# Designs tried in a protein design run: peptides against a protein of PDB entry 6A30. Part 149

Target 1, 150 residues: chain A of PDB entry 6A30
Amino acid sequence: AQDADNVLQPIMDLLDSNLTLFAKICEKTVLKRVLKELWKLVMNTMERTIVLPPLTDQTMIGTLLRKHGKGLEKGRVKLPSHSDGTQMIFNAAKELGQLSKLKDHMVREEAKSLTPKQCAVVELALDTIKQYFHAGGVGLKKTFLEKSPD

## One batch from the design tools (peptide; made by RFdiffusion4, then SolubleMPNN)

Design b2_p30_6_s2 (from b2_p30_6, 14 letters changed)
Fold by OpenDDE base, seed 4:
Structure b2_p30_6_s2 (fold): chain B 150 residues (1-150), chain A 30 residues (1-30)
Amino acid sequence: as target 1 above (150 residues)
Amino acid sequence: SREDIIEAFLEALRELAAKAPKVKERPWKK
């Protein structure tokens, strides 16, 4: 559980900050599209984070993700003017783009077979992420999450 | 436009997803 949290928390923090914004500024249909793409990204990132580096390195990745995710200050979310919303989306995109940098850190590591512990962490992480993306029914459909090839 | 920005964002996400190495073996997948 703790290992899963270490992996997930940075991702969740990033997602929470960005998805909350997107939920406010995007129409439902657009939001679903965003969520689908984010789902793919998160799944791929998680897979890399868990599969490629040892669990010890996951904390480092988590730390890296946390350092990058802190940027959205709890400021009074004034309903961003159209212009403000645009900038926020752009910033969010930049933040998410930093996830690509994780590739550079992990490419050097050979993909290891998952230990039973790692498998358990992945399973827990997947469940948590699925719940998050489902968001009590307002997010992605469970069927999509379960059948996603990602 | 806002829509253009969203689309650009989505495209960026797609690109990121595409660049992500896919692990063929998913031992956690039932």
Scores: peptide ipSAE 0.040, ipTM 0.553, DockQ to the pose 0.027; fails the geometry check
Fold by OpenDDE base, seed 2:
Order: C-alpha cells, then structure tokens, then sequence
Structure b2_p30_6_s2 (fold): chain B 150 residues (1-150), chain A 30 residues (1-30)
C-alpha cells in the first residue's frame, strides 16, 4: 500500500493540477478526449515507474512535480483568460513531456518481469487510478477503463 | 485558436504515449 502510494502520489498530484485546469477550460467532449490520452500516458508512466527502481523515479518525479507545483500555488484559479488557459495547457504539456523524458532515462533497463510485490502495487495503483479517472461518474466510463488495452 | 491548442496538446500526448516503450510482459493484466 505504501509503495503504491509513493508511486501514485506524484502522478495524482500532477493529474489533479492539470485535470482541474482542463475541466475548467475544455468542453465535455474535449475533456473526455484529453482524459483518454492522459489515461494512456498515466498507464504507461505507472508501468514504467513500478518496473523501474522506485527511488530514482520518485525523486525525479517528485522534483519535477515540486518545481512545477510551486508555480500553481499563488493564483486563485481565476477563470483563466484565453491566454492564461493556453499558457496553462503549454505548461501542462511541458510537465508531461518532462515525465516522458524521465522515462527515457529510465527505459535503458530491460523490462524485467514484475515481482509479485510489484504486481500487487500495480493492481492497487490501477484501481486507484481507475477510480480517479472515473471521478464519481463525471470522468471516463468504467467500461472503458476496464477494457482499455493500455 | 483554442481548439488548435487543444489539438496540438492532444497530439503531443499521443506522441508521448507512442514513444513510451511497450512493456512486453504485463503480468498484472488478467
């Protein structure tokens, strides 16, 4: 459980910050598309984070998230003006891109089979992420999340 | 336009997802 939380917390923090923004600026149909792409990215990121040595990933993800989280603290979520929304999307894309770059540095290790412990962490993490993306029914459908090939 | 920005963002996400190494073994997939 703690290991799952350690993996999930940085991802969830990133998602919470970005999804809140997207929920405000996107129409429902666009939001669903964004959520689907984010789901794929999160699933891939989570898989890599769990397979890769946790310490390096947590530190790097945590550092990246901490650096970007400080910038979000100040603003009362003023309804982002169109310009503010664009910048926020750009920043979100940059953050996601940085997560991808972190993966590139980590991918050099051959995909080893997950240990039973890692499998348990993945399962718990998947359930949590599914619940998050479902968002009480306003997010992605459970059927989509369960049938996702990712 | 706002739509163009969103589409560009979605495309970037797709590219990131595509570049993500496919883990061959997904033992957690039942």
Amino acid sequence: as target 1 above (150 residues)
Amino acid sequence: SREDIIEAFLEALRELAAKAPKVKERPWKK
Scores: peptide ipSAE 0.041, ipTM 0.557, DockQ to the pose 0.027; fails the geometry check
Fold by OpenDDE base, seed 1:
Structure b2_p30_6_s2 (fold): chain B 150 residues (1-150), chain A 30 residues (1-30)
Amino acid sequence: as target 1 above (150 residues)
Amino acid sequence: SREDIIEAFLEALRELAAKAPKVKERPWKK
């Protein structure tokens, strides 16, 4: 459970920050498309984070995510003007792009079979992420989440 | 336009997903 939380928390923090923004600025159909792409990205990132990184890389993900989290000061979320919203989307895209760069730095370690412990972490993580993306029926459909090849 | 920005963002996400190495064996699917 703790290991799953350690893997999921950085991803969830990123998702919460970005999805909150997208939910505010996107129409429902566009938001759904964004959620589908994010789902794929999260599944791929999670797979890599659980399978590839030795424990040392969790610190790198945490450090990369912590450096970007400091910019959200506590204050009154001024409704960003339309121009501010655009810049925030670009910034969010840049942050997500940095997650992809983390991928490039991850040594293509051969697909090692997951240990039973790693499998348990993945299962717990998947359930949590599915619940998050379903969002009580407001987010992605259960059928999509269950049938996702990712 | 706002739509163009969203489309560009979606395309960037798709490219990132496509560049993600497909893990051939997903042990957790077993």
Scores: peptide ipSAE 0.039, ipTM 0.553, DockQ to the pose 0.027; fails the geometry check
Fold by OpenDDE base, seed 3:
Structure b2_p30_6_s2 (fold): chain B 150 residues (1-150), chain A 30 residues (1-30)
Amino acid sequence: as target 1 above (150 residues)
Amino acid sequence: SREDIIEAFLEALRELAAKAPKVKERPWKK
């Protein structure tokens, strides 16, 4: 449980900050599209984080996500003027892009069978993420989350 | 436009997702 939290918390913090912004600025239909793309990204990132890196890289992801998450706290969510929204989206994309760079450094180790511990972490992480993206019914539908190939 | 910004963001997310190394085998699905 603690290991899952360590992996998920940085991702969740990043998502919470970004989704709060998007929820304010996006129409519901657009927000759903954003959520779907974020879902894919999170699922892929989680899979890589849990499956590919040796335990040592979890600390690196947490550190990278923390360093970038602190920058979003200071902005009084003034409804970003059209220009401010663009920059925030760009910054969010850049932050998410750094997650992709972490992926490039992950050695394609052969799909070693996940240890039982890793499986448990993945299951817990998946459940948590599903709950998050469902957001009490405001977010993605449960059917979508369950049928997602990701 | 706001829509253009959102679309650009979505595109960036898609690109990030695409660059994510595809894990061939999901050992936990077993």
Scores: peptide ipSAE 0.061, ipTM 0.575, DockQ to the pose 0.027; fails the geometry check

Design b2_p30_6_s3 (from b2_p30_6, 15 letters changed)
Fold by OpenDDE base, seed 1:
Structure b2_p30_6_s3 (fold): chain B 150 residues (1-150), chain A 30 residues (1-30)
Amino acid sequence: as target 1 above (150 residues)
Amino acid sequence: SREEIIKSFLEALRELASKAPKVSSLPWKK
């Protein structure tokens, strides 16, 4: 449980911050598309994070999040003006881009088979993420989450 | 425009997703 939380918390923090913004600025159809792409990204990120040794992953994700987290502290969620909303989207895209770069650094390690412990962590993490993306029925459909090849 | 910004963001996400390893290869998906 603790290991799953350690992996999920950084992702969840990113999702919570960005999805709130997207929900405000996007129409329902656009939001659904964004959620689907985020789902794919999260699933791929989790796969790589769990397969990597715990020590390197926490430090790298933590360092990446720390370097960018200092900038978010001062922003009282003032409803960003139209111009501020645009900047927030770009910042969110930049953050996601950084996660992808982290992924690229992680790709160099050969896909190792998951240990039983790692499998349990992944299963727990997946269930939590599925629940989050479903969001009581207002998010992605359960059928989509279960049948997704990702 | 707002629409252009959203489109650009979606395109960026798609690019990121395409670079990610396919999760279908994971043992637990079988």
Scores: peptide ipSAE 0.018, ipTM 0.475, DockQ to the pose 0.027; fails the geometry check
Fold by OpenDDE base, seed 2:
Structure b2_p30_6_s3 (fold): chain B 150 residues (1-150), chain A 30 residues (1-30)
Amino acid sequence: as target 1 above (150 residues)
Amino acid sequence: SREEIIKSFLEALRELASKAPKVSSLPWKK
């Protein structure tokens, strides 16, 4: 499997299981916030995957998910109450929030200057990521993606 | 709809993941 897939798969599994439900339950602004946090997470993950060993990233993601994700429902389960859904969303948002700070949680190795080749790859990756998150206009706004400091 | 947006987003994300380069294929890893 591709390195990025290995790193992102736990998050994707979580999202596949829960986002459809979230879209139904969440207010639009809350959903948008979740998507923004996901964007930050992906950006940080991609950056670290390029610069740092992918295994480290995967381990960190797994650790964070295990720590914060214990209360998440697996699969598209009908929630008995609106309150339960809210709590689930809150927990998921909390996880995403922690993961979006991946840069801060990783041991700051000395800022290795990227070679020109590495820079080119990063730039291409960023453009690709922006395109996918924008998803032809149905995802996040392009203006937001371009202004993101991540 | 919000649901359709999420589905499209997830599909795009999966596509991105599938195209991610392997560590061994990265130019600076050769």
Scores: peptide ipSAE 0.018, ipTM 0.440, DockQ to the pose 0.031
Fold by OpenDDE base, seed 5:
Structure b2_p30_6_s3 (fold): chain B 150 residues (1-150), chain A 30 residues (1-30)
Amino acid sequence: as target 1 above (150 residues)
Amino acid sequence: SREEIIKSFLEALRELASKAPKVSSLPWKK
């Protein structure tokens, strides 16, 4: 649990600082783009945390997250215009998208088998995450979530 | 609301992290 927290915490910090603002200022279509990139990022991170040995991955993830996090606005900011806000969100989405490809920059290891208990936890977690990403139909489409290879 | 969804999502992620196995409990560490 602690290792998973360590891996996910940088992501949470990044998201906490920006997502609330994005939800307020972004149009639905722009927000969906952000959420799609976030989905990929989360799935990739989870894969590394659960399927692969986290020790080597944690440092790399942290470094990459820190690098990309610096490019994002911190906290709630007053935007001078809608256009500026939109551009900001797209930039954030782009950076999140880069993070979603972390696995490509890391040493690939063979997927490890999970115990039945671990599988149950993962399945439950995935279902929960999918639910929130779908957001009752206002978020990501179910078809997109189901087609995700992660 | 969108904000509520995001908050709930983040909470779920945190919960997931708390339920994730520790390195010492992973099969490849045994």
Scores: peptide ipSAE 0.018, ipTM 0.437, DockQ to the pose 0.030
Fold by OpenDDE base, seed 3:
Structure b2_p30_6_s3 (fold): chain B 150 residues (1-150), chain A 30 residues (1-30)
Amino acid sequence: as target 1 above (150 residues)
Amino acid sequence: SREEIIKSFLEALRELASKAPKVSSLPWKK
């Protein structure tokens, strides 16, 4: 439990710092794009954490998430207090672009075979995350979640 | 609705973290 918390905490911190703002300033289509990028990031992070030994992956993921999270916060702070809707969307798009690059900077390593226990954890995680991203039809479409290569 | 989605997602992540196996129980741990 503690090890899993250590891996997920940087992601949760990033979400807490940015998603609330995105939900307020973004229209529905932009918010869906945010959720799609987040889905990819979370899935990639979980896959590497569960499949690969924690030493290299946890450090790498944590470093990348902290780096990009800090960048996002810096961008938010620089946003003018009296920004119009267009400027807010532009800033949100810029932040999303930085978030999207996070997965591209992750080192590709070959996945090891999963034990039955690891498979059960992955399946549970995937089902739960899919359910919440779908959010009873308000969030992402089921077809997108199922076809995602991440 | 947007806020509800975010809150639900965060709660789910926390729940999953609590159910994840410990590093000490993994096959590569000696």
Scores: peptide ipSAE 0.018, ipTM 0.443, DockQ to the pose 0.030

Design b2_p30_6_s4 (from b2_p30_6, 15 letters changed)
Fold by OpenDDE base, seed 2:
Structure b2_p30_6_s4 (fold): chain B 150 residues (1-150), chain A 30 residues (1-30)
Amino acid sequence: as target 1 above (150 residues)
Amino acid sequence: SREEHIQSFLEKLRELAAKAPKVDELPWKK
């Protein structure tokens, strides 16, 4: 559980920061599309994070997330003006880009078979992420969440 | 426009997703 949390926390922090913004500035249909793309990205990132030694990657992910997160005050960001929202979307895209770069620095080791422990961590992580993206029924449909990673 | 910016963002996400391993290639599916 702790290992799963360690892997998920940086991702969730990134998602929470960005999705909260997106939920405010995006229409429902657009938000769903964003969520779907983020779901794919999260799954891919999680795969690499779990396959690679967790400690170095977590620190790097955390550092990247913290560097970019400093500007998002935890406060209820007032509905940014259209211009502000746009800039925030671009910033979020840049953050995701940095996450991808981090992923590239993560040794493209061929998808090695996960150890049983890693599998358990992945399973728990997936359940948590699914719950997050489902968001009590207001997020992505369970059917979609089950089709992609399972 | 706002819509154009959102679309641009989505495209960037898609590009990032495309660079990542496909979900079907995820090791836990084995």
Scores: peptide ipSAE 0.016, ipTM 0.458, DockQ to the pose 0.027; fails the geometry check
Fold by OpenDDE base, seed 1:
Structure b2_p30_6_s4 (fold): chain B 150 residues (1-150), chain A 30 residues (1-30)
Amino acid sequence: as target 1 above (150 residues)
Amino acid sequence: SREEHIQSFLEKLRELAAKAPKVDELPWKK
């Protein structure tokens, strides 16, 4: 239970932080596209994290997430000026790009067949994430979530 | 507002994450 939570929590924190930022700066159509890309990224990351349990990935994801979490001090969120918003998008895109690079580095390890236990964790995690992204109909469409190659 | 909708979505996601079975309660850990 703790392992799944340890994998999911950083992803959720990343999603929460990025989605909150994108929600503020992006139009609805752009946000939906970003959500779709984040969904793909999360699915790929989960697949890799569950398939590739090495301790090193939790520390890398945790370290990447911790370095960016320190900047949200409680100060008055001054609505960033248009220039600040663009820079934040670039920073968020860069973070997503780093996750993509992490994906590329992890793909090189031989897809070991998941144990039945790992498969069950993946299935549960996927179902939870699908429900999360669907969010009672306000998020991504069920058809999109179901057609996403797991 | 769009922001409120996104916040509601994020809150629902957090709730779902919180309701997710604890890894210790997963049938395969039995």
Scores: peptide ipSAE 0.068, ipTM 0.533, DockQ to the pose 0.032; fails the geometry check
Fold by OpenDDE base, seed 4:
Structure b2_p30_6_s4 (fold): chain B 150 residues (1-150), chain A 30 residues (1-30)
Amino acid sequence: as target 1 above (150 residues)
Amino acid sequence: SREEHIQSFLEKLRELAAKAPKVDELPWKK
């Protein structure tokens, strides 16, 4: 259970920061696309983190998120100019890319079978994240979220 | 407006985050 929280909180923080940034700099269509990509990354990362040795994975995710998240927090205050927007998108994309790299790295480790408790945690975490991304209907569509790999 | 929509989205996200069950509140821990 603690592991779930440890995973979810950084993810939520990342999402909040990124979404705030993206909301400012992206038009609707682009934002939606970015959200979808974020969703995929989050789901994949979470799954890997829970299935693989949790402590190591959490540390890696946390480190990665902290390393890249620092740049996003600064972005909350500054209204990016159009020129800055492109750079910000690039930086965000780079951050997402790093998450993907982390995923690849994690896959190299042996996956563990989930205990019933771990399964329950995963289910709850997934539900929470789905709700988060759905955001009462103004975010990603439920249909999309349900069709996404979990 | 687009901006209003985005803000609404962000607000709801924050609300959901705040309402997320705490680890100690998980059903299997009870």
Scores: peptide ipSAE 0.064, ipTM 0.525, DockQ to the pose 0.031; fails the geometry check
Fold by OpenDDE base, seed 5:
Structure b2_p30_6_s4 (fold): chain B 150 residues (1-150), chain A 30 residues (1-30)
Amino acid sequence: as target 1 above (150 residues)
Amino acid sequence: SREEHIQSFLEKLRELAAKAPKVDELPWKK
């Protein structure tokens, strides 16, 4: 329980702050696109954080999220015209991108085999995140979540 | 309403994380 919480808490903290803002300023279609990109980012981050480095480093999740957040700033998400809201999204993406600075301190390690404990934590975390992004049917479709590359 | 839904789901995630099986409850530890 504690291990799963340690993995999920940084992600939840990040999402709590940013998604609240996005929900206020984005149209429904734009919000869904943002959620899809965040889903990909979260999945990629989890893979790297859990499979490559030890699970005990909570700071790594934040770092990986920031690095991939720079990708959002580069316009992968079709955002509405340059309004104050659009600028806020870019600023948020930039803030997420600053977490990449911590990646420079990470040694590139090859994918490691997971222990049974780690596998259980990963499975639980993935199920929880899928449920979150589905949001009782308001969020992303289950079919999209199940086809995720991770 | 969308904000409220997001917050509700985040709360549910926290609850699920807290209810995760303990290490001593794992089948391979017995």
Scores: peptide ipSAE 0.017, ipTM 0.453, DockQ to the pose 0.032

Design b2_p30_7_s1 (from b2_p30_7, 20 letters changed)
Fold by OpenDDE base, seed 5:
Structure b2_p30_7_s1 (fold): chain B 150 residues (1-150), chain A 30 residues (1-30)
Amino acid sequence: as target 1 above (150 residues)
Amino acid sequence: MQKVQERIEKLKKAVEEAEKEKLEKKLEEL
């Protein structure tokens, strides 16, 4: 339980900020596309975080997510005009694109067989993040989350 | 677990409010 919460907390903090922003500025079809790409990114990030030794990567992901999350200062979000919304999407997509490129630079450690403890952390983390991306029915469909090959 | 459910409900409300605001803006533009 606590180990899963430690893995999920940085991811959820990133998602809370970005999904709230994207919900405001994106049309519904664009938002669903962004959610699908975020889902893939989160799944790939979780896989790496749990397969890699737990001591080094939580700090790196937490530091990377915290370095990128610090750009959203509590600036009184004047309702973005359609132009401002596009620029905010572009900036947020650029930040997410940097996180996806980090995927290419993290060494593919061979899929070491997860310990029973790591498996239990993965399962709990996956169930929690599926519920989060479903967002009580406003997010991704359960059928998409269950059929994801990630 | 309880903190996660609270975050989900907060996100759900934020999405519902954002969809309402987008609909209101579309109605003001007609």
Scores: peptide ipSAE 0.225, ipTM 0.749, DockQ to the pose 0.463
Fold by OpenDDE base, seed 2:
Structure b2_p30_7_s1 (fold): chain B 150 residues (1-150), chain A 30 residues (1-30)
Amino acid sequence: as target 1 above (150 residues)
Amino acid sequence: MQKVQERIEKLKKAVEEAEKEKLEKKLEEL
């Protein structure tokens, strides 16, 4: 419950602010199209927030770096003199190779089945968002929200 | 849950009021 509310509150705050304006200025048919595009955006954002740890959380980068960082000795970065261009290219290629491995590890974690806790958060979040986008009958049709491939 | 229902009812009311205001404006333009 609380974890779903924490994911939904920022999204709902953004939607409440903008949908009131869109309801005033848009025709009913245009408003329904806007709601459909916002639905897709919300689904994609929710999936990334629940399935992918936010990449912006410095704590997760710190924990991943702590799990793999038993090999980065505190080498005092001497500013390379202009003669070591080959070593700079080699270091940049090594960093790019580590970023590729991190991306592949993230994609492989994305392919892991959601934990039972994550499934319960997703289900509760989906039901709440469906009710919100239905807006007591003035929003999107229930049949659209249930059959959305997103 | 209760806060979400309150937000839904607020949004519903705002949409209904906006549709009413648009209809009234169209009637004044005839």
Scores: peptide ipSAE 0.222, ipTM 0.751, DockQ to the pose 0.521
Fold by OpenDDE base, seed 4:
Structure b2_p30_7_s1 (fold): chain B 150 residues (1-150), chain A 30 residues (1-30)
Amino acid sequence: as target 1 above (150 residues)
Amino acid sequence: MQKVQERIEKLKKAVEEAEKEKLEKKLEEL
């Protein structure tokens, strides 16, 4: 439980800020596409965080997400003008693109089979993230989250 | 778990409000 919460909190902090912004500025169809890409990113990030030794990666993700998320929290979201919305999407996409660069730093450890404890943390984390991305029905469909190969 | 549910409900409300505001804006433009 606590280990899953430690992985999830930084991810959720990033997602809360970004999804709230995207909900305001994106059309429903665009928002759904963004949510799908965020889902894949979160799945890939979570898999690496749990498969790689738990101490280093939680700190790296937490530090990376905190380093980028601190830029977003200080912005009292003025209603973005259409120009500001595009710049905010670009900035958010840049932040997400930097999460993809975490890929290159994390690739260095052999795919060790997850311990039963790590599997239980993954399962709990997955269920929590699925609920989060479903967002009480306004987010991704349960059927998408359940059938995702990611 | 409880904190996660609170965050989900907050996100849900934020999305619902954002969709409402977008709909109202579209209705004002007609």
Scores: peptide ipSAE 0.224, ipTM 0.744, DockQ to the pose 0.476
Fold by OpenDDE base, seed 1:
Structure b2_p30_7_s1 (fold): chain B 150 residues (1-150), chain A 30 residues (1-30)
Amino acid sequence: as target 1 above (150 residues)
Amino acid sequence: MQKVQERIEKLKKAVEEAEKEKLEKKLEEL
């Protein structure tokens, strides 16, 4: 349980900030497409984070994510003009692009067979993320999350 | 687990409010 929460927290912190922004700027159909791509990215990141030794990746993901989180002090959110929305999408896409670069720099170490303990952590983490991406019915369909090959 | 459910509910509310604000803006433009 606690190990799964430690793996999920950095991913969820990124998702909470970016999905809240995307929900404001994007139409519902665009948001669903973004959620599908984020789902694939999260699944690929989890597979790597659980298969790779716990000590190096939490620090790198946490350090990459903490460098960008220091800018949201409690300032009265004026709704961004159309120009500000484009810049916010670009910044959020740049943050997502840093996750894709993490994908390219994480050497595909050989798919070592997961221990039974690691399998239980993966299953719990996977169920939790499926619930998160479903978001009480406003997110992705359960059928998509269950049939995803990722 | 409980903290995750709270985050899900916060995200759900943020999406619902964002869709409401978009609908209100579309109504003001008509």
Scores: peptide ipSAE 0.226, ipTM 0.748, DockQ to the pose 0.438

